# Designs tried in a protein design run: peptides against a protein of PDB entry 3H8D. Part 177

Target 1, 122 residues: chain A of PDB entry 3H8D
Amino acid sequence: DMKRQQRFFRIPFIRPADQYKDPQNKKKGWWYAHFDGPWIARQMELHPDKPPILLVAGKDDMEMCELNLEETGLTRKRGAEILPRQFEEIWERCGGIQYLQSAIESRQARPTYATAMLQNLL

## One batch from the design tools (peptide; made by RFdiffusion4, then SolubleMPNN)

Design b2_p25_6_s3 (from b2_p25_6, 12 letters changed)
Fold by OpenDDE base, seed 5:
Structure b2_p25_6_s3 (fold): chain B 122 residues (1-122), chain C 122 residues (1-122), chain A 25 residues (1-25)
Amino acid sequence: as target 1 above (122 residues)
Amino acid sequence: as target 1 above (122 residues)
Amino acid sequence: MEEEERRREEEETDRLVYEVIERNL
């Protein structure tokens, strides 16, 4: 049901290897999530030293956030929520359109708001 | 159709009477809009010296933005778009829930995403 | 209590992200 609320979040992370280093030696990454209602539809990880990771529901469930939106506490984390475009811009730059399209074509993608929007675009 | 994209915007304004005054004498207000797809659903104005103005589609059409979203250029104005909660928090504080409810009960409100969400809440 | 609850939620989120990232290392 496309009436579900679409919400987007971004939080920084420090690599495990840098966790206990001085601030100047902690390289920051960014974790992004798109929730289609209570469940994650897309996830993305920007790393300082490797290619971005793109994940889509159905295909990458085991690598994605397993918590429902409420369980994540993201809605209560100040500064975590972002605009749709703030997610989509990065998603597009990282090749997310092609990634999701491939997941749809391979029948790996679970139907989500994201898949529906892509189908409308193509 | 509740599948329409909900987008929210905020821009500052200077009162007409202060337009040509020194910056320290320009009192700033805030203009807010909620677009349900291409059309405005709610509008709000915060003033420095008078009560806020709340407007809802159907009831207040003549006082609201008459342009569709694309015509406004708001989507292209950097810093104008805000999160839903950034709108809703102010809307709620200003009595927007009661205002919209009254408009629904009086049959003045046009059905929008905003009216539907309120009906879900009550 | 509200601030403490919020803090717990933030910490939980941080742990989740940390775990997800580690799985991809």
Scores: peptide ipSAE 0.028, ipTM 0.501, DockQ to the pose 0.771; fails the geometry check
Fold by OpenDDE base, seed 4:
Structure b2_p25_6_s3 (fold): chain B 122 residues (1-122), chain C 122 residues (1-122), chain A 25 residues (1-25)
Amino acid sequence: as target 1 above (122 residues)
Amino acid sequence: as target 1 above (122 residues)
Amino acid sequence: MEEEERRREEEETDRLVYEVIERNL
């Protein structure tokens, strides 16, 4: 059902190697997720010193969050939820459209709200 | 139609008296708006040196934004749009539930998504 | 680039405040 609630989240993370460094030496990354109802549809990571990571449901399941939305606690974390456009703007800049398109064409993508929207635009 | 898109916005403002002062002497307030489709349903202002202002459609039309949502340009302003909960949390803290309830009871409130939701909770 | 973006956002905010808020004060 494409009328499921679409929710987007962002949280900062510190690299494992920086976990115990002084705050000024901790380079911050950003973790993003798009949930199509209770299940993750897209995930993305911005890193301070390597290219962005893009992940889409079906193709990248083993690298994406295994928890349903409720289990993540993201809906209860202040400042974690973001607007759709705040996700999409970064997604687009990172080449997410092409990434998801390729996943659809290769039949690796699981159908989600994201795949449906992209197919409407192409 | 209660299925209109509900959108919420927040922008900072500087008091007219501080407009030409040095930046460090400009006390920032916050303007909030809830749009029920193209039309404003609720407005609220947080001030640094006076109580919050709460406004509801029907009751306070002359003090609320006279522009439709598109005319405001808020949808095109980065950082202006906020999550529903970001509005509601402040609204609740400012006594917005009671304010809107009183407006409904006095028959001053115009029916909006906000009035409908409140009536569902009472 | 960050400073330029911040400046643009500030200018847009000021404009919107004048056009939307100030007229209702």
Scores: peptide ipSAE 0.021, ipTM 0.469, DockQ to the pose 0.235
Fold by OpenDDE base, seed 3:
Structure b2_p25_6_s3 (fold): chain B 122 residues (1-122), chain C 122 residues (1-122), chain A 25 residues (1-25)
Amino acid sequence: as target 1 above (122 residues)
Amino acid sequence: as target 1 above (122 residues)
Amino acid sequence: MEEEERRREEEETDRLVYEVIERNL
């Protein structure tokens, strides 16, 4: 049933090399996640000094968050949850549509809300 | 296809009687809307001095927003869009589950994402 | 070599994410 709750989260991270630097010298990255019900569907990382990372369920399971949504505690972290569009805008800018499309076409992507939405869009 | 984008919005309103009062004397109400794709599915109004109003598509069409989502301009209003839970929490507190359930059982409710979710929950 | 480097970068990033998550649990 593709009627699962779609929830999106974003948290900042600082590179290990910058962890002990003055705040002004800490370059911030952003970690994004899309959960389709309890299970992650997409993950995305923005880095201050390297290309964005895009990950999709089925293809990139080993590189993605292995915790279910409840286990992450993201729902309890103030300010972590974001609107769908706040995720999708960045996803689109990073080439997420093409990335997910390729994963679908290669039969690497696990069926998720994201895959279903893309197939409806194309 | 119940794979439409679910979007939620909230805007404040001031009673006409308070419109010309000092800011400290303006009692704020809240207007909430749930859009299932381009079409409204649920509407809710919190008033400072009267009971909440609950409205569901099919049953209350004449009392609800008649504009499609694009026509409302809500997607372009900064701060108007809210998270699903921000809507649902208030909906639940106002007795929205029972209201929608009754509308379904009486065959007054138009099928929406909201009706489908409720039927999955019960 | 490029694939191994990419893998290491991804693993490092994953660790960072988990550190942030765990800190906020």
Scores: peptide ipSAE 0.036, ipTM 0.519, DockQ to the pose 0.036
Fold by OpenDDE base, seed 2:
Structure b2_p25_6_s3 (fold): chain B 122 residues (1-122), chain C 122 residues (1-122), chain A 25 residues (1-25)
Amino acid sequence: as target 1 above (122 residues)
Amino acid sequence: as target 1 above (122 residues)
Amino acid sequence: MEEEERRREEEETDRLVYEVIERNL
């Protein structure tokens, strides 16, 4: 149902290899999620030392958050929820449009709000 | 089209009567807007000294922002855009659900994302 | 980067995300 609530979240992460380093040597990455209702539609990871990771539902399910939105507790985590544009701006910069488009064309993408929006754009 | 982007904004206002008062005597109100794509769907005003004002498209067009979203410049105003929940929480507290429902039942409301969401809730 | 290596790195990142989420619940 396209009437599902669209919600976006961002949390910082410290790489496992940096967990025990001094604070000044801990490089933060950012984990982003787009939830189309209860289920994740897109995931994105900004790393300090490697290319961004882009993931879309259907294609990348095994690599994406497998918790539903409620199970994540993200809605209860202060400062985690972000504006749609705060996600989309980074998504676009990281080549998310092309990535999602390719997933749609190859029939690997599961239909989500994100796929529907892209289909309206193209 | 229900695939339109939903965006929410909040800006403070100073009452005309307070414009020339000392800063400590200026009571701020808050103006809220929900845009369903380019057009406003809901408007809400929190006043420091009177009841909230609730407005819905179709019913209250003459009292609502008559600019399209682009014309408002709100998307370019830093700090103006807010999360959907930041709007909805206040909307609900102010009796927005009942107000919108009444507007739908009386056939005064123009169909928007907001009316569609309410129809799904009820 | 080989696809297998990328997948391993992604799995490690996901685990970290879950740990961060769980710690903040």
Scores: peptide ipSAE 0.028, ipTM 0.530, DockQ to the pose 0.038

Design b2_p25_6_s4 (from b2_p25_6, 12 letters changed)
Fold by OpenDDE base, seed 2:
Structure b2_p25_6_s4 (fold): chain B 122 residues (1-122), chain C 122 residues (1-122), chain A 25 residues (1-25)
Amino acid sequence: as target 1 above (122 residues)
Amino acid sequence: as target 1 above (122 residues)
Amino acid sequence: SEEERERRIQEETDKKVYEVIERNE
């Protein structure tokens, strides 16, 4: 149901390998999530020292957040929620449109708000 | 160690709200960075429609670039690197000396090449 | 709020930096 609420979130992360290091040596990345209702539809990770990671529901479930939106606590974390455009801007720059398109064409993507919007765009 | 290489960079940015407007309606800002060796010492942002933003290491770490110099790719971006004086001229004009001085006096500034130079100036 | 302002500043900064990274890697 495309009437589900679309919500986007961004939080910083420190690499697991850096979590025990001094603050100066903790390299910050950014974790983005798009929730289509209670379930994640897209995930994106910006890393300081490697290419961005793009993930879409259905194809990449094993690598994506496994919690529903309420379980994540993201809605309760001040400053975590972002505007749709704030997500989409980075998504587009990182090649997200092509990535999701390929996932749809290969029948790997689970239908979501994101897949529906892309199909309207193309 | 003040023997670390001091390098300065400037890159333009467009406000997120203007990204999808016509070119004439995209107001350009400027992002400046001073790296003391591999780590940022000062950051400065010029905005077309609001006061400049000044940031210094130690005090403003959470608002500054947290990538080391190599990770930023700035050294590989043609036209990004600028001369020290090109940074300092704008820094001074924007009240950077006073800002850094206050950060030192309040013991918020992390010691950097910038703090050392200011202490020599005063 | 001040917190929201700081978050937006950080976000904008990150976008700028990652633009550089994306173009050079």
Scores: peptide ipSAE 0.018, ipTM 0.358, DockQ to the pose 0.037
Fold by OpenDDE base, seed 5:
Structure b2_p25_6_s4 (fold): chain B 122 residues (1-122), chain C 122 residues (1-122), chain A 25 residues (1-25)
Amino acid sequence: as target 1 above (122 residues)
Amino acid sequence: as target 1 above (122 residues)
Amino acid sequence: SEEERERRIQEETDKKVYEVIERNE
């Protein structure tokens, strides 16, 4: 149900291709995750050189974090947890509302807190 | 319903009696609030010199913030919003679980997200 | 030490996330 705890996380990443480069040549991206209870509901990746990647549960399961929240260690990573708005602001700017809406309409999205919130908004 | 947005805030306060004292004599307290949607569900006050104050909706309405969330301006106050765990950690240490449980059992607590979460825990 | 524990947690988390990111590339 919608009583599940909603938690949001953000961590920086350096592209694998840049991992061994000099610091000035390492381009930083950002990985975002929304967990609806123990399982991921939305994932988002900000890249320096390409469009953001938006992923929603049900539709994009194979491209999303397959670990449950506890398995990720995110809850124990200092500075990783963020406020809902810190996720949503970026999500919205990246077209996340439309992306999730489309996934719902096509019946690809698994019901989550995110889908419920969107349906309440519309 | 439990789809309402849960938001948490913390702001420091100086006791009125210390307001005009020298900085070294101003004792800082902390004011915490949990909003279940637009309305406050829990309030907590940490004091330097006395036990914490715990307040829950329904039981303690007259001692709690009477403004809805938007009216408070807390959402616009930089640094005021905190993570749920930042509230809950203090709430738990202050005996908030027992306090809210007692309020539920005595039928003094108004149903909120907080009461629902506690009932799920027990 | 606590610092060592935190470092390990961060490193393991980073690895897991990187694996997910790499899958999308």
Scores: peptide ipSAE 0.058, ipTM 0.599, DockQ to the pose 0.720
Fold by OpenDDE base, seed 1:
Structure b2_p25_6_s4 (fold): chain B 122 residues (1-122), chain C 122 residues (1-122), chain A 25 residues (1-25)
Amino acid sequence: as target 1 above (122 residues)
Amino acid sequence: as target 1 above (122 residues)
Amino acid sequence: SEEERERRIQEETDKKVYEVIERNE
């Protein structure tokens, strides 16, 4: 059902290794998620000291959030929800279109709103 | 260690709301940063349609760049680095001296080169 | 709200910084 609500979220994170350091030594990253209805379709992580991490449903399930949207509590986290374009802009900049396309071509991607939209563009 | 290298940077930005408008409708802002060695000491943002934003280490850490200088890549961005006076002229014009002084007096400012220099002036 | 404004400021700042980072990659 491609009529599911598309919702996007961003939350800051501190690297586990920095969790108990002084504030000045805690480097902030950013965790992004695209939920296609109750289930995650794409995940993205920006880090201060390594390349962005891109993840897509089907291919990267074991590295992605395994909670459904309601279980994450993201809808109740003030300031976590972002606009679609706020996600897509970073996604595109990080090579997300090519990453998802490759996952589709290798038959690793699970069909989602994201795969459907990409296939509409290509 | 007040002997750390002081480096200043300026990069342009387009407001997120204007990102996809025609070029004539994209109003440019300017993002400024003062790094005291590896860590940001002051941040400043000039906008076309709202007052300047002034931020100082300690007080405004959560609103400031949390990447160290090397992680930002600013040192490798051609044209990003500016002279100290190019930063200070805008800083002073925007009320930065009073802003930083207030942060020091309220004990919110983290000691930096900027706080030390201000305390030398006052 | 103040919290929402702070969030938006941080998001805008991050966008600027990461834009620089990505341009240099």
Scores: peptide ipSAE 0.018, ipTM 0.360, DockQ to the pose 0.036; fails the geometry check
Fold by OpenDDE base, seed 4:
Structure b2_p25_6_s4 (fold): chain B 122 residues (1-122), chain C 122 residues (1-122), chain A 25 residues (1-25)
Amino acid sequence: as target 1 above (122 residues)
Amino acid sequence: as target 1 above (122 residues)
Amino acid sequence: SEEERERRIQEETDKKVYEVIERNE
């Protein structure tokens, strides 16, 4: 049901390779997630030294969060939740519309709020 | 301990720049890895349009797999595991012996099964 | 810690060797 609550989150991360380096040598990335109810629909990762990673449910399940929203603890982390537009702005800049569209057209995408919105827009 | 199980893997990859291109325009590369027990000792990447990349533990940690063997899921991926000779043949062709030797001599290499074998051979 | 939780979440979502390949592109 597309009436499910749509919630968006962003958290910083440090690469495992940098975890034992001095703070000035730790390059910060950003992890983004869109949850359609309890399950992730889209994921995005901004890296300091490589192109952004875009992932969509159905196509990229093995590379996406396997935890449901409550299991992640994101709703309990201060400053983690972001507005829909804060996610979508970055998603659009990173080519997310084209990526999701291709996944839909190839029948790889799992139907979600995100796929429905895209179908309404196009 | 050099009695650790030595396991070798190979998987294909598509460059990020080619991900949205038609299949005929997606140039396929190959990713190789040598695991000395749970940790990667050597990595190698064959590209369709540029020289091969050789990486050795200690020297190139930031450019190598940061996951342990079990986390990668490679042992569960059909067709991913290869024989030692299948890795070594390509490693040798790409100048891997010279590369690892230089890393040892410059004291950049982390001691592994691979460094031990090379020291025994030379 | 907060950092450990964030790292664990990232590790759950980013478990593919393709991430390593992308560093060399």
Scores: peptide ipSAE 0.060, ipTM 0.417, DockQ to the pose 0.250; fails the geometry check

Design b2_p25_7_s1 (from b2_p25_7, 10 letters changed)
Fold by OpenDDE base, seed 4:
Structure b2_p25_7_s1 (fold): chain B 122 residues (1-122), chain C 122 residues (1-122), chain A 25 residues (1-25)
Amino acid sequence: as target 1 above (122 residues)
Amino acid sequence: as target 1 above (122 residues)
Amino acid sequence: EYVEVEPEEEEAETAVYPIKDTLSA
């Protein structure tokens, strides 16, 4: 349902091994989430020392956030919510379009706003 | 038309007299804009040394941005675009609801997404 | 007249990976 609100979030993170180091020695990553209404549709992780992780609902449920949007507290975390384009730009750069397309073609993707938008684009 | 994209922007500014001072001596203000499609619907300014300025289309056209969204270059300014709530929270705090309501009642407001939303709220 | 300044992007507080441990209502 295209009536569901699409909300996007980003949380910077550090590695557990860096948590007690000086700030300059903490290598940051970024965790991203797209919620289609209350449920996650896409997740993405940028790590400082390994390739990006792309995750889509249906295919990668076990590796994605299991909490609904309200349960995450993301809407209450200052600076966490981002614009759609701030998510999509990184998603595209990381090959997210192809990743989601492949998940649809293999019938692994759960239908979401993201799958619908992709189908409209192709 | 509720089909028009609603986009919100924020630009910090300083006084000309502060531009050559040390960063700690620069008092920042914030300029805000709400675009209903290509045209501005609301503008707001937070100043460090005077009351907030609230402006609505139709009533305050001469004091508002006269450029369409594309002409402003705001969409190309990194960090300028903000979430709707980042605008609305400040708008509400500054009495923007009452300001817009009064503009509607006096028949000074041009119909926009903002006027429509207010009418749905009241 | 005012002088525009470059906008600063606000970021959330840095968490420790994995993020799931910091997500709660």
Scores: peptide ipSAE 0.435, ipTM 0.813, DockQ to the pose 0.787
Fold by OpenDDE base, seed 3:
Structure b2_p25_7_s1 (fold): chain B 122 residues (1-122), chain C 122 residues (1-122), chain A 25 residues (1-25)
Amino acid sequence: as target 1 above (122 residues)
Amino acid sequence: as target 1 above (122 residues)
Amino acid sequence: EYVEVEPEEEEAETAVYPIKDTLSA
């Protein structure tokens, strides 16, 4: 199996209610995605006013981005692509390891690069 | 042979004569480095007032960074690490492929990830 | 001799939530 490319992305966002406010009154969030080849493996959202959202392939497919990597246009958005560690640092801080582990144990997680790495870590 | 990690870095710089000027009067350059594991494989410099400088391991060792990756502190500098494509795009634009090819042909290039990739491309 | 400058972190343009409405090829 040829090793699929792992690519990570981050998009800052504001709430719809803040889009017409002055910049100082806009609270930012951050949307994160991990693609294992063309398909999303993990998604994470940091919101300014609620707990982080963690999503993993197989378990949370209905709530995750449905577009393949090419369809998202993320590879063409300046500043969107980030280093793996820039994703993993936040993922770990938000309890992503435990979340993915639970999804594996419940047999809800689809096998991805992320599940394989976690299984090697434990 | 375990695959060595390929890591890329970029550090902006200014001329000493510009350091106390207004921001609009500071001409920026960029220093780039590619590390193949702990050792530098390629170095590149974009200057505001002279042609790009290209350097490859084996040929240009005396002009390149002599510190191993850990000694540089680059991995601890926020914003210094960049994606591989952010390096390669500039490298290609500056004639890095031809420069490295010439170094290989003259038997001056040390074998690195970069030399291996080029030999696979040609 | 050159003077190093602190690298600037580049971020994508700020979108409006939800992000799915912004994603498109």
Scores: peptide ipSAE 0.434, ipTM 0.811, DockQ to the pose 0.747
Fold by OpenDDE base, seed 5:
Structure b2_p25_7_s1 (fold): chain B 122 residues (1-122), chain C 122 residues (1-122), chain A 25 residues (1-25)
Amino acid sequence: as target 1 above (122 residues)
Amino acid sequence: as target 1 above (122 residues)
Amino acid sequence: EYVEVEPEEEEAETAVYPIKDTLSA
């Protein structure tokens, strides 16, 4: 069960309005995902023009990636996979611990590796 | 014991003679390290002008990094840490499996996570 | 022997938001 592989991914993105601008005029954001085995456990988005978006499984399923890991093709995208710390550092900075904790306390979070690790921390 | 953290690193390098050349005229190599907890388990070097160098703990200690992980400063070098697969793919391509296997069979290899995993594969 | 250079952090190819539209196997 809790022996599922934990994998993390990051994809930089631009706004649709910036698609055809010169590179220097494109503002980048970053999309992040944590997969607990085949399914997403956490998602996070850093936008250049608005606050970060934090999403956790169970609570935010409708806004999160609905594809399993293999279906996403993320494992085949060069440079997409990142180290756990590269995700967690940003997650923590964005208030992800408190966000996930609140989702657990409100019984909205689906049990994942992330919820288990957080509960071990508390 | 075998719950030690496995961490992998990559550092690019150039030849001293290329230091002051234009970037396009610098031939890069890559230095790789696998740390099994605080100590190096495997090292690998890709050179632009000679065959790859493979090194395993116990057998090649004199040619490997003698510093523990913290002493190396690798954990503090941005972009130095890499995913396990980023190491293993190159290791396999360079004949690392056979190299480590031979070191085990000759009783030259120090037991590490790498030796244990290889023995599980065989 | 050789001179170390600073490593570079690799990034995936830049996508257009929303990301879900570009995710596919």
Scores: peptide ipSAE 0.436, ipTM 0.812, DockQ to the pose 0.747
Fold by OpenDDE base, seed 1:
Structure b2_p25_7_s1 (fold): chain B 122 residues (1-122), chain C 122 residues (1-122), chain A 25 residues (1-25)
Amino acid sequence: as target 1 above (122 residues)
Amino acid sequence: as target 1 above (122 residues)
Amino acid sequence: EYVEVEPEEEEAETAVYPIKDTLSA
């Protein structure tokens, strides 16, 4: 359903090992999510010490957030919601287009707004 | 055209007299804009020392930004673009619904996405 | 007349990885 609201979120994070360090010694990462209506379509993680993690619905369900959007509390978390471009710019930079494309080609991707947009582009 | 992209922006500002004061002594205001496609539909100002200013296209053209969206450079200004709700929450709080309604009733408002949404609500 | 100030991006409160433990209604 292309009528579903597309909402994007970003949460900064630190590693468990850095929890009790001084602020200057905490390396931040960023967790990103794209929700296509109530359900996650894409997830992305920018870690301070490893390559970006890209996840797409259908292919990576076991590694992705299992909560629906309302259950996550993201819509109520101040500063969490971001503009589509704030997600897409990072997604593109991390190779997300190619990742999603490969998931579509392998028939691993669940159809989402993201798959539809990519398929319209190609 | 209901197909036009709705984009919202916020720019903090200070009074000229506060430019050279210490940061703690600068009272910030916020300038807000709603663009319905390339053209401004609503403008709003939160001042630190006076009531909010509400402006709607058609009625307040002479007091509103005269530049189209691209000319403003807002789309290229990092941190300027905001979510619709970030605009609407403030707009509602400032009496924007009533202001726009009155402009519609007086036939002063230019038809925009904002007028259409309000008319659908009523 | 007013002086424009550079806008600041708002960030959510920093969580501890994994994020799933922070996500709850």
Scores: peptide ipSAE 0.435, ipTM 0.811, DockQ to the pose 0.763

